Peptides against a protein of PDB entry 5VVV. Designs and how they scored, part 88

Target 1, 276 residues: chain A of PDB entry 5VVV
Amino acid sequence: FLCGVVEGFYGRPWVMEQRKELFRRLQKWELNTYLYAPKDDYKHRMFWREMYSVEEAEQLMTLISAAREYEIEFIYAISPGLDITFSNPKEVSTLKRKLDQVSQFGCRSFALLFDDIDHNMCAADKEVFSSFAHAQVSITNEIYQYLGEPETFLFCPTEYCGTFCYPNVSQSPYLRTVGEKLLPGIEVLWTGPKVVSKEIPVESIEEVSKIIKRAPVIWDNIHANDYDQKRLFLGPYKGRSTELIPRLKGVLTNPNCEFEANYVAIHTLATWYKSN
Target 2, 276 residues: chain A of PDB entry 5VVV as posed
Amino acid sequence: FLCGVVEGFYGRPWVMEQRKELFRRLQKWELNTYLYAPKDDYKHRMFWREMYSVEEAEQLMTLISAAREYEIEFIYAISPGLDITFSNPKEVSTLKRKLDQVSQFGCRSFALLFDNIDHNMCAADKEVFSSFAHAQVSITNEIYQYLGEPETFLFCPTEYCGTFCYPNVSQSPYLRTVGEKLLPGIEVLWTGPKVVSKEIPVESIEEVSKIIKRAPVIWDNIHANDYDQKRLFLGPYKGRSTELIPRLKGVLTNPNCEFEANYVAIHTLATWYKSN

## One batch from the design tools (peptide; made by RFdiffusion4, then SolubleMPNN)

Design b2_p16_4_s3 (from b2_p16_4, 10 letters changed)
Fold by OpenDDE base, seed 1:
Structure b2_p16_4_s3 (fold): chain B 276 residues (1-276), chain A 16 residues (1-16)
Amino acid sequence: as target 1 above (276 residues)
Amino acid sequence: MEKYLKAKERAKKAAL
């Protein structure tokens, strides 16, 4: 069971010392996972093709080593979906080289994120792939196999919550393709009925699990504040039954942008997880 | 609250 934090918000990323302090807190609270997915990190999303500099490489190696010291699984995410051409073998090779560089930093766990992108494929991809889901699954399976089938590999679908599914969760052709074609060793990220789910009912997890043919990892936006910079979410982790735990592969909370605001959010997630 | 959650869903899509 993956339990911990995703740094997955828009806005100023956390500094390296905040991330190291996070790992210490995660270990202390018997949480086990950190997903590196900061939307405004240039080489994560906007400039995903760009290799890390020597200085950036030293920082990432130090961060990955710190995660290992605290027994925290460091998952490196990349979000190529803004401008990748899925049918172009040069784009696939560029993505492979970027993940090879991160593997050399000592990273062993990875994620491909296709959240917050347009559903329209370019003309070249439409000639090769029957749908956007087929294009995403093809590259995800190829990258997963290329990396030697790492123990933890995550996929974030473009339809990552109930309100994004067309026509709905149980009938989505996109999620059906993901469930049928995504290799069984790849985990699927989900935010619940909404992008920010006030509640995640058990029945809603049973519905999505059936179509994706696996238990999801919850990307939980309950404490996310990137959409309202005038608000801090200081309340406890709530609106999730502990009956979800045996029906999930994990829970990763995407908390407030302000690192110091997240004590209650993360501590109460840990209490919830241990109450099973 | 529901109007606000729809605003986040729109804001995430508008960061394109």
Scores: peptide ipSAE 0.094, ipTM 0.814, DockQ to the pose 0.087
Fold by OpenDDE base, seed 2:
Structure b2_p16_4_s3 (fold): chain B 276 residues (1-276), chain A 16 residues (1-16)
Amino acid sequence: as target 1 above (276 residues)
Amino acid sequence: MEKYLKAKERAKKAAL
């Protein structure tokens, strides 16, 4: 069971010292996972093709080593979906080289994120793939196999919550393709009924699990404030029954952008997880 | 609360 934090917000990423402090807190609270997915980290999303510099490599190696020291699984995410051409072997090779570099930093767990992107494929991809889901699954499976089938590999769908599913969760052709064609060793991220779900009912997890043919990992935006920087979400982790735990592969909370605001959010997630 | 949920959904869609 993956339980911890995704740094998955828009806005200023956390500094390396905040991330190390996070790992210490995660270990102390018996949480086990950190997903590196800061949207405004240039080489994560906008410039995903760019290799890390020597200085950036040293920082990431240090961060990955710190996660290992605290027994926290460091999952490196990349979000190539803004401008990748899925059918272009050069793009696939570029993605492989980027993940090879991160593997050299000692990273063993990875995520491909296709959240917050246009549903339209480019003309070249439309000639090769039957749908956007087929394109995403193709590259995700290829990368997963290329990396030697790592123990933890995550996929974030473009339809990552109920309100983004067309026509709905159980009838989504996109999620059906993901469920049918994504390799079974790849985990699927899910956010619940909405982008920010006040509640995640058990029935809603059963519905999505059926179509994706696996238990999801929750990307939980309950404490996310990137959409309203004038607000801090200081309340407890709530509106999730502990009956979800046996129906999930994990829960990763995407908390407030302000690192210092997240004590209650993360601590109460840990309490929730240990209450099963 | 519901107003802010809709605001985040709009913000996520506007980042496209």
Scores: peptide ipSAE 0.093, ipTM 0.815, DockQ to the pose 0.084
Fold by OpenDDE base, seed 4:
Structure b2_p16_4_s3 (fold): chain B 276 residues (1-276), chain A 16 residues (1-16)
Amino acid sequence: as target 1 above (276 residues)
Amino acid sequence: MEKYLKAKERAKKAAL
């Protein structure tokens, strides 16, 4: 069971010292996972093709080493979906080289994120792939296999919540393709009924699990505040029954952008997890 | 609260 934090917000990423402090807190609270997915990290998303500099490499190696020191699984995410051409073997090779670099930093767990992108494929991809889901699954499976089938590999679908599913969760052709074609060792990220789910009913997890043919990892936006700079979400982790735990592969909270605001969010997630 | 949840969903869709 993956339980911890995803740094998955828009806005200023956390500094390395905050991330190290996070790992210490996670260990102390018996949480086990950090997903590196800061939307405004240029080499994560907008410039995903760009290799890390020597200085950036040193920082990431240090961060990954710190995660290991605190027994936290460091998952490196990349979000190529803004401008990748899935059918272009050069793009696939570029993605491979980027993940090879991160593997050299000592990272062993990875994520491919296709959240917050348009459903439209370019003309070249339409000639090769039957759908956007087929394109995403193809590259994800290829990368997963290329990396030697790492113990933890996550996929974030473009339809990552109930309100993004067309026509709905149970009937989504996109999620059906993901469920049927995504290799079984790849985990699927999900935010619940909404992008920010006030509640995640058990039935909603059973519904999505059926179509994706696996238990999801919750990307939980309950404490996310990147959409409202005037708000801090300081309340407890709530609206999730502990009955979800046996029906999930994990829960990763995407909390407030302000690192120091997240004590209650993360601590109460840990309490929730340990209450099963 | 519901207005903020909807705002997040709109913001996520507008980041496209």
Scores: peptide ipSAE 0.092, ipTM 0.815, DockQ to the pose 0.084
Fold by OpenDDE base, seed 3:
Structure b2_p16_4_s3 (fold): chain B 276 residues (1-276), chain A 16 residues (1-16)
Amino acid sequence: as target 1 above (276 residues)
Amino acid sequence: MEKYLKAKERAKKAAL
């Protein structure tokens, strides 16, 4: 069970010292996972093709080593979906080389994120792939196999919540293709019925699990505030039954952008997780 | 709050 934090917000990423402090807190609270997915990290999303510099490499190696010191699984995410051509072997090779570099930093767990992108394929991809889901699954499976089938590999669908599914969760052709074609060792990220789910009913997890043919990992935006910098959510982790735990592969909270605001968010997630 | 969550869903959809 993956339980911890995703740094998955828009806005200024956390500094390395904040991330190390996070790992210390995660260990102390018996949480086990950090997903590196800062949307405004240039080489994560907008410039995903660009290799890390020597200085950036040293920072990431230090961060990954710190995660290991605190027994936290460091998952490196990349979000190539803004401008990748899925049918272009050069793009696939560029993605492979980027993940090879991160593997050299000592990273062993990875994520491909296709959240917050247009549902339309380019003309070249339309000639090769039957749908956008087929294109995403093809590259995800290829990368997963290329990396030697790492123990933890995550996929974030473009339809990552109930309100993004067309026509709905159980009938989505996109999620059906993901469920049928995504290799079984790849985990699927999900935010619940909404992008920011006030509640995540058990029935909603049963519905999505059926179509994706696996238990999802919750990307939980309950404490997210990147969409409203005037919002500071200091309330407890709530609106998730503990009955979800046996039906999930994990829960990763995407908390407030302000690192210092997240004590209650993360601590109450840990309490929830241990209350089984 | 609900209007605001819909605004985030719209903002995430509009940043697309």
Scores: peptide ipSAE 0.066, ipTM 0.781, DockQ to the pose 0.087

Design b2_p16_4_s4 (from b2_p16_4, 11 letters changed)
Fold by OpenDDE base, seed 3:
Structure b2_p16_4_s4 (fold): chain B 276 residues (1-276), chain A 16 residues (1-16)
Amino acid sequence: as target 1 above (276 residues)
Amino acid sequence: MEKYKESLERYKKAAL
């Protein structure tokens, strides 16, 4: 069971000392996972093709080493979906080389994220793939296999919540393709019925699990505030029954952008997890 | 830059 934090917000990424402090807290609270997905890391999303510099590499190596010191699984995410051409073997090779670099930093767990992108494929991809889901699954499976089928590999679908599913969760052709074609060792990220789910009913997890043919990992935006800079979420982790725990592969909270605001959010997630 | 802004706008519109 993956339980911890995703640094998955829009806005200023946490500094290295904040991330190390996070790992100390995660260990202390018996949480086990950190997903590196800061959208404002240019080389994570906007410039995903660009290799890390020597200085950036040293920082990431230090961060990964710190996660290991605190027995926290460090998952590196990349979000190529803004401008990748899925049918172009050069793009696939570029993605492979980027993940090879991160593997050299000592990273062993990875994620491919296709969140917050346009559903339309380019003309070249339309000639090769039957749908956007087929294109995403193809590259995800190829990368997963290329990396030697790492123990933890995550996929974030473009339809990552109930409100993004057309016509709905149980009938989504996109999620059906993901469920049918994504290799079984690849985990699927999900935010619940909404992007920011006030509640995640058990039935909603049973519905999505059926179509994706696996238990999801919750990317939990309950404490996310990057969508409204005037909001700060200081309340406890709530609106999730502990009956979800046996039906999930994990829960990763995407909390407030302000690192110092997240004590209650993360601590109460840990309490929730240990209450099963 | 433009695609990043569009991504953020998609997210914000759905999160509010």
Scores: peptide ipSAE 0.628, ipTM 0.951, DockQ to the pose 0.941
Fold by OpenDDE base, seed 4:
Formats: structure tokens, C-alpha cells, sequence
Structure b2_p16_4_s4 (fold): chain B 276 residues (1-276), chain A 16 residues (1-16)
């Protein structure tokens, strides 16, 4: 069970010292996972093709080493979906080289994120892939296999919540393709019925699990404030039955952008997780 | 830049 934090928000990323402090807290609270997915890391999303500099590499190596020191699984995410051409072998090779670099930093767990992108494929991709889901699954499977089938590999679908599913979760052709064609060792990220799910009913997890043919990892936006930075979510982790725990592969909270605000959010997630 | 802004606005609109 993956339980911890995703740094997955839009806005100023946490500094390395905050991330190290997070790892200390995660360990102390018996949480086990950190997903590196800061939207404003240019080399994560906007400039995903760009290799890390020597200085950035040293920082990431240090961060990954710190995660290991605290027994926290460091998952490196990349979000190529803004401008990747899935059918272009050069794009695939560029993605491979980027993940090779991160693998050299000592990273062993990875994620491919296709969140918050346009569903429209380019003309070249339409000639090769039957759908956007087929394109995403193809590259995800290829990267997963290329990396030697790492123990933890995550996929964030473009339809990552109930409200993004067309026509709905159980009938989504996109999620059906993901479920049928995504390799079984790849985990699927899900935010619940909504992008920000006030509640995640058990039935909603059973519904999505059926179509994706696996238990999801919850990317939990309950404490996310990047959509409205005038708000700060200081309340406890709630609206998730502990009955979800056996039905999930994990829960990664994407909390407030303000690192200092997240004590209650993360601590109460840990309490929730340990209460089962 | 533009695609990033569009991504953020898509997210914000759906999160509210």
C-alpha cells in the first residue's frame, strides 16, 4: 500500500529542505511514499525533454538519497502530455533518455502523468493509434518495460476522476482501453468522483477498479489549494472510509502549496491509514 | 507557456 504525499500542485515547488523534512515526517508517521510531480518543475512538465543540469542532478540525487535514508519510496513523475507526439520514436527515445538520467540519480520508481491535457491527438498520432488512450498506454507500457518493469510504476490517466470520464466512469472508452491494455504491473492514479473529491465513496472505487481492472492509487486533492491559493485547507483527512484501504493500492495526498500548512493533512492521513 | 496556462485553467475550472 503506497501511502504518503504527492507534490503534484501548480505553483512554487517545495524546496529541497522542505522535501527532506517531509521525508522525516513521513517516516515518523509510518508513511512510505513521496511522488515528485511538481507542475512548475519545468523539466517535469513544460520542458520534459530537457535533461537536468549538473546542479539539478546533484540536488535530485541528494533528494533521492534522503528519501532512501528515511525509507521513503521516491517516485519520479514526468508529464510529457502537453506536447509529446506519441507516434514519434524520437519523442519516445527522448523520454527514455530523461528517465535514464533520473535512474542514474538512484531513482527506481516512476510515474507517467497525462493529467490536465487536451484529449485531441495530432494527425500523426491519429494515423497510428485508435484513440488517445491507446497512444498513452502504448508509450506507458513501452517505458515501463524499458525501465525493466520497476516495482512501482504509476500512470495518471487524462480521465483521472469521475467528472472527466465520458460518458461516465463505467462506460468510458478511454478507461476501458487503459484497463484492458495497460500492463498489470502499472498502477493507475485516481482523484475520486471529482478533481477535488470531498468524499470518495467505496462504490465509486469499486466502479473505477472494475473498468481499470486494478485497485487505483488515490491522488488525493482534499487539501490541494493550487486552484484557489486564497484558501488554505487545514482540516483533517476525512470523507474516506477506512473500508477504502483494502480496495486501494495507495493514497498520496496532494496538499496545500504552503508546506507549513500540511501538518494536519499528512498526520491525519497517517492516522487514517493506521486505523485499519 | 500557453499550453501550461491552458492546463492550469482546465484544472482550476474542474477543481472549483
Amino acid sequence: as target 1 above (276 residues)
Amino acid sequence: MEKYKESLERYKKAAL
Scores: peptide ipSAE 0.649, ipTM 0.954, DockQ to the pose 0.940
Fold by OpenDDE base, seed 5:
Structure b2_p16_4_s4 (fold): chain B 276 residues (1-276), chain A 16 residues (1-16)
Amino acid sequence: as target 1 above (276 residues)
Amino acid sequence: MEKYKESLERYKKAAL
């Protein structure tokens, strides 16, 4: 069971010292996972093709080593979906080289994210792939196999919540393709019925699990404030029954951008996790 | 930059 934090927000990423402090807190609270997915790391999303510099490499190696020191699984995410051409073998090769670099930093766990992108494929991809889901699954499976089928590999679908599913969760052709064609060793990220789910009912997890043919990992935006940084979400982790725990592969909270605001959010997630 | 802004606005509109 993956339980911890995703740094997955829009806005200023946490500094390396905050991330190390996070790992110390995660260990202390018996949480086990950190997903590196800061939207404003330019080399994570906007410039995903660009290799890390020597200085950035040193920082990431130090961060990955710190995660290992605190027994926290460090998952590196990349979000190529803004401008990747899935049918272009040069794009696939560029993605492979980027993940090879991160693997050289000592990273062993990875994620491919296709969140917050347009559903429309370019003309070249339409000639090769039957649907957007087929294109995403194809590259995800290829990358997963290329990396030697790592123990932890995550996929974030473009339809990552109930409100993004067309026509709905149980009938989505996109999620059906993901469920049927995504390799079984790849985990699927999900935010619940909404992008920011006030509640995640058990029945909603049973519904999505059926179509994706696996238990999801919750990317939990309950404490996310990047959509309205005038607000801080300081309340406890709530609106998730402990009955979800046996029905999930994990829960990763995407909390407030302000690192100092997240004590209650993360601590109460840990209490929730230990209550089952 | 433009596609990043569009991504953020898509997220914000759905999160509110």
Scores: peptide ipSAE 0.647, ipTM 0.954, DockQ to the pose 0.936
Fold by OpenDDE base, seed 1:
Structure b2_p16_4_s4 (fold): chain B 276 residues (1-276), chain A 16 residues (1-16)
Amino acid sequence: as target 1 above (276 residues)
Amino acid sequence: MEKYKESLERYKKAAL
């Protein structure tokens, strides 16, 4: 069971010292996972093709080493979906080389994210792939196999919540393609019925699990504040029954942008996880 | 830059 934090918000990323302090807190609270997915890291999303500099490499190596010291699984995410051409072998090779560089930093766990992108493929991709889901699954499976089938590999679908599913969760052709064609060793990220789910009912997890043919990992936006800079979410982790735990592969909370605001959010997630 | 702004606006509109 993956339990911890995703740094997955829009806005100023946490500094390396905040991330190291996070790992210490995660270990102390018996949480085990950190997902590196800051949307404002230029080399994660906008400039995903660009290799890390020597200085950036040293910082990432130090961060990955610190995660290992605290027995925290460090998952590196990349979000190529803004402008990747899936049918172009040069794009696939560029993605492989970027993940090879991160593997050299000592990273062993990875995520490929297709959140918050346009559903329209370019003309070249439409000639090769039957749908957007087929294009995403093809590249995800190829990257997973190229990396030697790492123990932890995550996929974030473009339909990552109930409100994004067309016509609905159980009938989505997109999620059906993901469930049928995504390799079984790849985990699927999900935010619940909504982008920000006030509640995640057990029945809603049973519905999505059936179509994706696996238990999801929850990307939990309950404490996310990047959509409203005037709000801080200081309340406890709630609206998730402990009956979800045996029905999930994990829970990663995407909390407030302000690192110091997240004590209650992360501590109450840990209490919830240990209560089962 | 433009596609990043569109991504952020898509997220914000769906999160509210």
Scores: peptide ipSAE 0.654, ipTM 0.954, DockQ to the pose 0.952

Design b2_p16_5_s1 (from b2_p16_5, 8 letters changed)
Fold by OpenDDE base, seed 5:
Structure b2_p16_5_s1 (fold): chain B 276 residues (1-276), chain A 16 residues (1-16)
Amino acid sequence: as target 1 above (276 residues)
Amino acid sequence: MYEEAKERYFKAALED
């Protein structure tokens, strides 16, 4: 069961010292996972093709080493979906080279994120793939296999919540393709019925699990404030029955951008997790 | 393009 934090917000990413402090807190609270997915870290999303510099490499190596020190699984995410051409072998090879570099930093867990992108493929991709889901699954499977089928590999669908599913969760051709064709060893991220789910009913998890043919990992935006940084979400982790735990592969909270504001959010997640 | 992608998330998050 993956339980911890995803740094998945828009806005200024946390600095390395904050991330190291996070690992210390996660260990103390008996959580086990950190997903590196800061939207405005340029080489994660906007410039996903660009290799890390020597200085950036040193920082990431140190960060990954720190995660290992605190027994936190470090998952490196990349979000190529803004402008990748799925059918272009050069794009696939570029993605492979980027993840090879991160592997050399000591990273062993990875994620491919296709959240917050258009559903439309370019003309070249339409000639090769029958749907957007087929294109995403194809490259995800290829990368997963290329990396030697790591123990932890995550996929974030474009339809990552109930309200983004067309026509709905149970009838989504996109999610059906993901469920049928995404390799079984790859986990699927999900935010619940909504982008910010006030509640995540058990029935909603059963519904999505059926179509994706696996228990999802919750990317939980309950405490996310990147969409309205005039607000801080300081309340406890709530609206999630502990009955969800046996029906999930994990829960990763995407909390407030302000690192110092997240004590209650993360601590109460830990209490929730340990209560079952 | 990038701002449009972000905006879709922001709008949905505010509606939820």
Scores: peptide ipSAE 0.571, ipTM 0.919, DockQ to the pose 0.922
Fold by OpenDDE base, seed 3:
Order: C-alpha cells, then structure tokens, then sequence
Structure b2_p16_5_s1 (fold): chain B 276 residues (1-276), chain A 16 residues (1-16)
C-alpha cells in the first residue's frame, strides 16, 4: 500500500531541504511514498525531453538518496503528454533516455502522467492508434517493459476523476481501453469522483476499479490549493472511509503549495492509514 | 498551450 505525498501541484516547487524534511516526517508518521510530480519543474512537463544538467542531476541524486535514507519510496514522474507524438519512435526513444538518466540517479520507481492534456491526437498518431487511450497505453507499456518492469510504475489517465470521464466512469471507452490494455503491473492514479473530491465513496472506487481492472492509487487533492492561492487547507484528512484501504493500492495526498501548511494534512492522512 | 492546460485543472478544481 503506497501512502504518502505527491508533490503534484502547479506553482513553486518545494526546495530540496523541504523535501528532505518531508521525508523525515513521512518516516516518522510511518508513511512510505513520495511522488515527484511538480508541474512547474520544467523538465518534468514543459521540457520533458531535456536531460538534466550536471547540477540538476546532483540535486536529484541527493534527493533520491535522502528518500532512501528515510525509507521513502521515491517515484519520479514525467508528463510528456503536452506535445509528445506517440507514434514517433524518436519521441519514445527520447523518453527512454530521460528515464534512463533518472534511473542512473538511483530512482527505481516511475510514473507517466497524462493529466491536464487535450484529448486530441495529432494527425500522425491518428494514423497509428485507434484512440488516445491506445496511444497512451502503448507508450506506457513500452516504457514499463523497457525499464525492466519496476516494482512501482504509475499511470495517470487523462480521465483521472469521475467528472472527467465520458460519458461516465463505468462506460468510458478511454478507461476501458486503459483497463484492458495497460499491463497489470502498472498502477492507475485516480482523484475520486471529482478533481477535488470532498468525499470518495467506497462505491465510486468499486466502480472505477471494475473498469480499470485494478485497485487505483488515489491522487488526493483534498488539501490542494494551487487552484486558489486565497485558500489554505488546514483541516484533517476526511471524507474517506478506512474501508477504502483494502480497495486501494495507495493514497498520495497532493497538499497545499505552502510546505509549512501541510502538517495537519499529512499527519491526519497517516492517522487515517493506521486506523483501518 | 501550457497555461490552458493549467486553467482547465483550476476550473475543475474550483467546482463544488
């Protein structure tokens, strides 16, 4: 069961010292996972093709080493979906090389994120793939296999919540394709019925689990505030029955952008996790 | 392009 934090917000990423402090807290609270997915890390999303510089590499290596020190699983995410051509072997190779570099930093867990992108494929991809889901699954499976089928590999669907599913969760052709064709060892991220789910009912998890043919990992935006900098969410982790725990592969909270504001958010997640 | 993607998320996140 993956339980911890996803740094998945838009805005200023946390600094290395904050991330190290996070790892200490995660360990102390008996959480086990950190997903590196800062939207405004340029080489994570906007410039996903670009290799890390020597200086950036040193920082990431240090960060990954720190995670290991505190027994936190470090998952490196990349979001190529803004402009990748799925059918272009050169693009696939570029993605492979990028992840090879990160592997050299000591990273063993990875994620491919296709959240917050357009549903439309380019002309070249339309000639090769029957749907956007097919394109995403194809590259995800290939990368997963290329990396030697790491123990933890995550996929974030474009339809990552109930409200983004067309026509709905249970009937989504996109999610059906994901469920049927995504290799079983790849986990699927999900934010619940909504982008920011006030509640995540057990039934909603059963519904999505059925179509994706696996228990999801919750990317939980309950404490996310990147969408409204006027808000700071200081309340406890709530609206999730502990009955969800046996029905999930994990929960990763995407909390407030302000690192110092997240004590309650993360601590109460830990309490929730340990109270099942 | 990138800002548009962000905006879609922000809009959806603000929906109750």
Amino acid sequence: as target 1 above (276 residues)
Amino acid sequence: MYEEAKERYFKAALED
Scores: peptide ipSAE 0.562, ipTM 0.918, DockQ to the pose 0.886
Fold by OpenDDE base, seed 1:
Structure b2_p16_5_s1 (fold): chain B 276 residues (1-276), chain A 16 residues (1-16)
Amino acid sequence: as target 1 above (276 residues)
Amino acid sequence: MYEEAKERYFKAALED
């Protein structure tokens, strides 16, 4: 069971010292996972093709080593979906080279994210793939196999919550394709019925699990505040029955942008997790 | 394009 934090918000990313402090807290509270997915990290999303510099490499190596020291699984995410051409072998090779570099830093867990992108494919991709889901699954499977089928590999769908599913969760052709064609060793991220789910009913997890043919990992936006800079979410982790735990592969909270504001959010997640 | 993707998330997050 993956339980911890995803740094997945828009805005200023956390600094390395904050991330190291996070690892210490996660270990202390018996959580086990950190997902590196800061939206405004240029080489994560907007410039995903760009290799890390020597200085950036040193920082990431140090960060990954720190995660290992605290027995926290470090998952490196990349979001190529803004402008990748799925059918172009050069694009696929570029993605492979980027992940090879991160592997050399000591990273062993990875994620491909296709959240917050348009459903439209370019003309070249339309000639090769029957749908956007087919294109995403194809590259995800290829990368997963190329990396030697790592123990932890995550996929974030474009339809990552109930309200984004067309026409709905149980009838989504996109999610059906993901469920049927995504290799079984790849985990699927999900935010619940909504982008920010006040509640995640057990029935909603059973519904999505059926179509994706696996238990999801919750990307939980309950404490996310990147969409409203006037608010801090300081309340407890709530609206999730502990009956969800045996029905999930994990829960990663995407909390407030302000690192110092997240004590209650993360501590109460830990209490929730250990209460089962 | 990048701002549009961000705004789609923000809008949905505020509605829910």
Scores: peptide ipSAE 0.579, ipTM 0.918, DockQ to the pose 0.931
Fold by OpenDDE base, seed 4:
Structure b2_p16_5_s1 (fold): chain B 276 residues (1-276), chain A 16 residues (1-16)
Amino acid sequence: as target 1 above (276 residues)
Amino acid sequence: MYEEAKERYFKAALED
């Protein structure tokens, strides 16, 4: 069971010292996972093709080493979906080289994120893939296998919540393709019925689990505030029955952008997780 | 394009 934090918000990413402090807290609270997915880290998303500089590499190596020191699984996410051409072998090779570099930093867990992108494919991709989902699954499977089928590999669908599913969760051709074609060792991220789910009913998890053919990992936006930084979400982790725990592969909270605001959010997630 | 994608997320998040 993956339980911890996803740094998955838009806005200023946390600094390395904050991330290290996070690892200390996660360990102390018996959480086990950190997903590196800061939207405005340029080499994560906007410039996903760009290799890390020597200086950036040193920082990431140090960060990954710190995660290991605190027994936190460091999952490196990359979001190539803004402009990748799935059918272009050079693009696939570029993605492989980028992840090879991160592997050299000591990272062993990875995620491919296709959230917050258009559903449209270019003409070249349409000639090769039956659908957008097929393109995403194809590259995800290929990368997963290329990396030697790491123990933890995550996929974030473009339809990552109920309200983003067309026509709905149970009838989504996109999610059906993901469920049927994504290799079984790859986990699927999900935010619940909504982008920010006040409640995540058990029935909603059963519904999505059926179509994706696996228990999801919750990317939980309950405390996310990047969409309205005049607000801070300081309340406890709630609206999730502990009956969800045996029905999930994990929960990663995507909390307030302000690192200092997240004590209650993360601590109460830990309490929730350990209560079952 | 990047900002448009972000804005779609923001809008959806605010509607929830």
Scores: peptide ipSAE 0.571, ipTM 0.918, DockQ to the pose 0.934

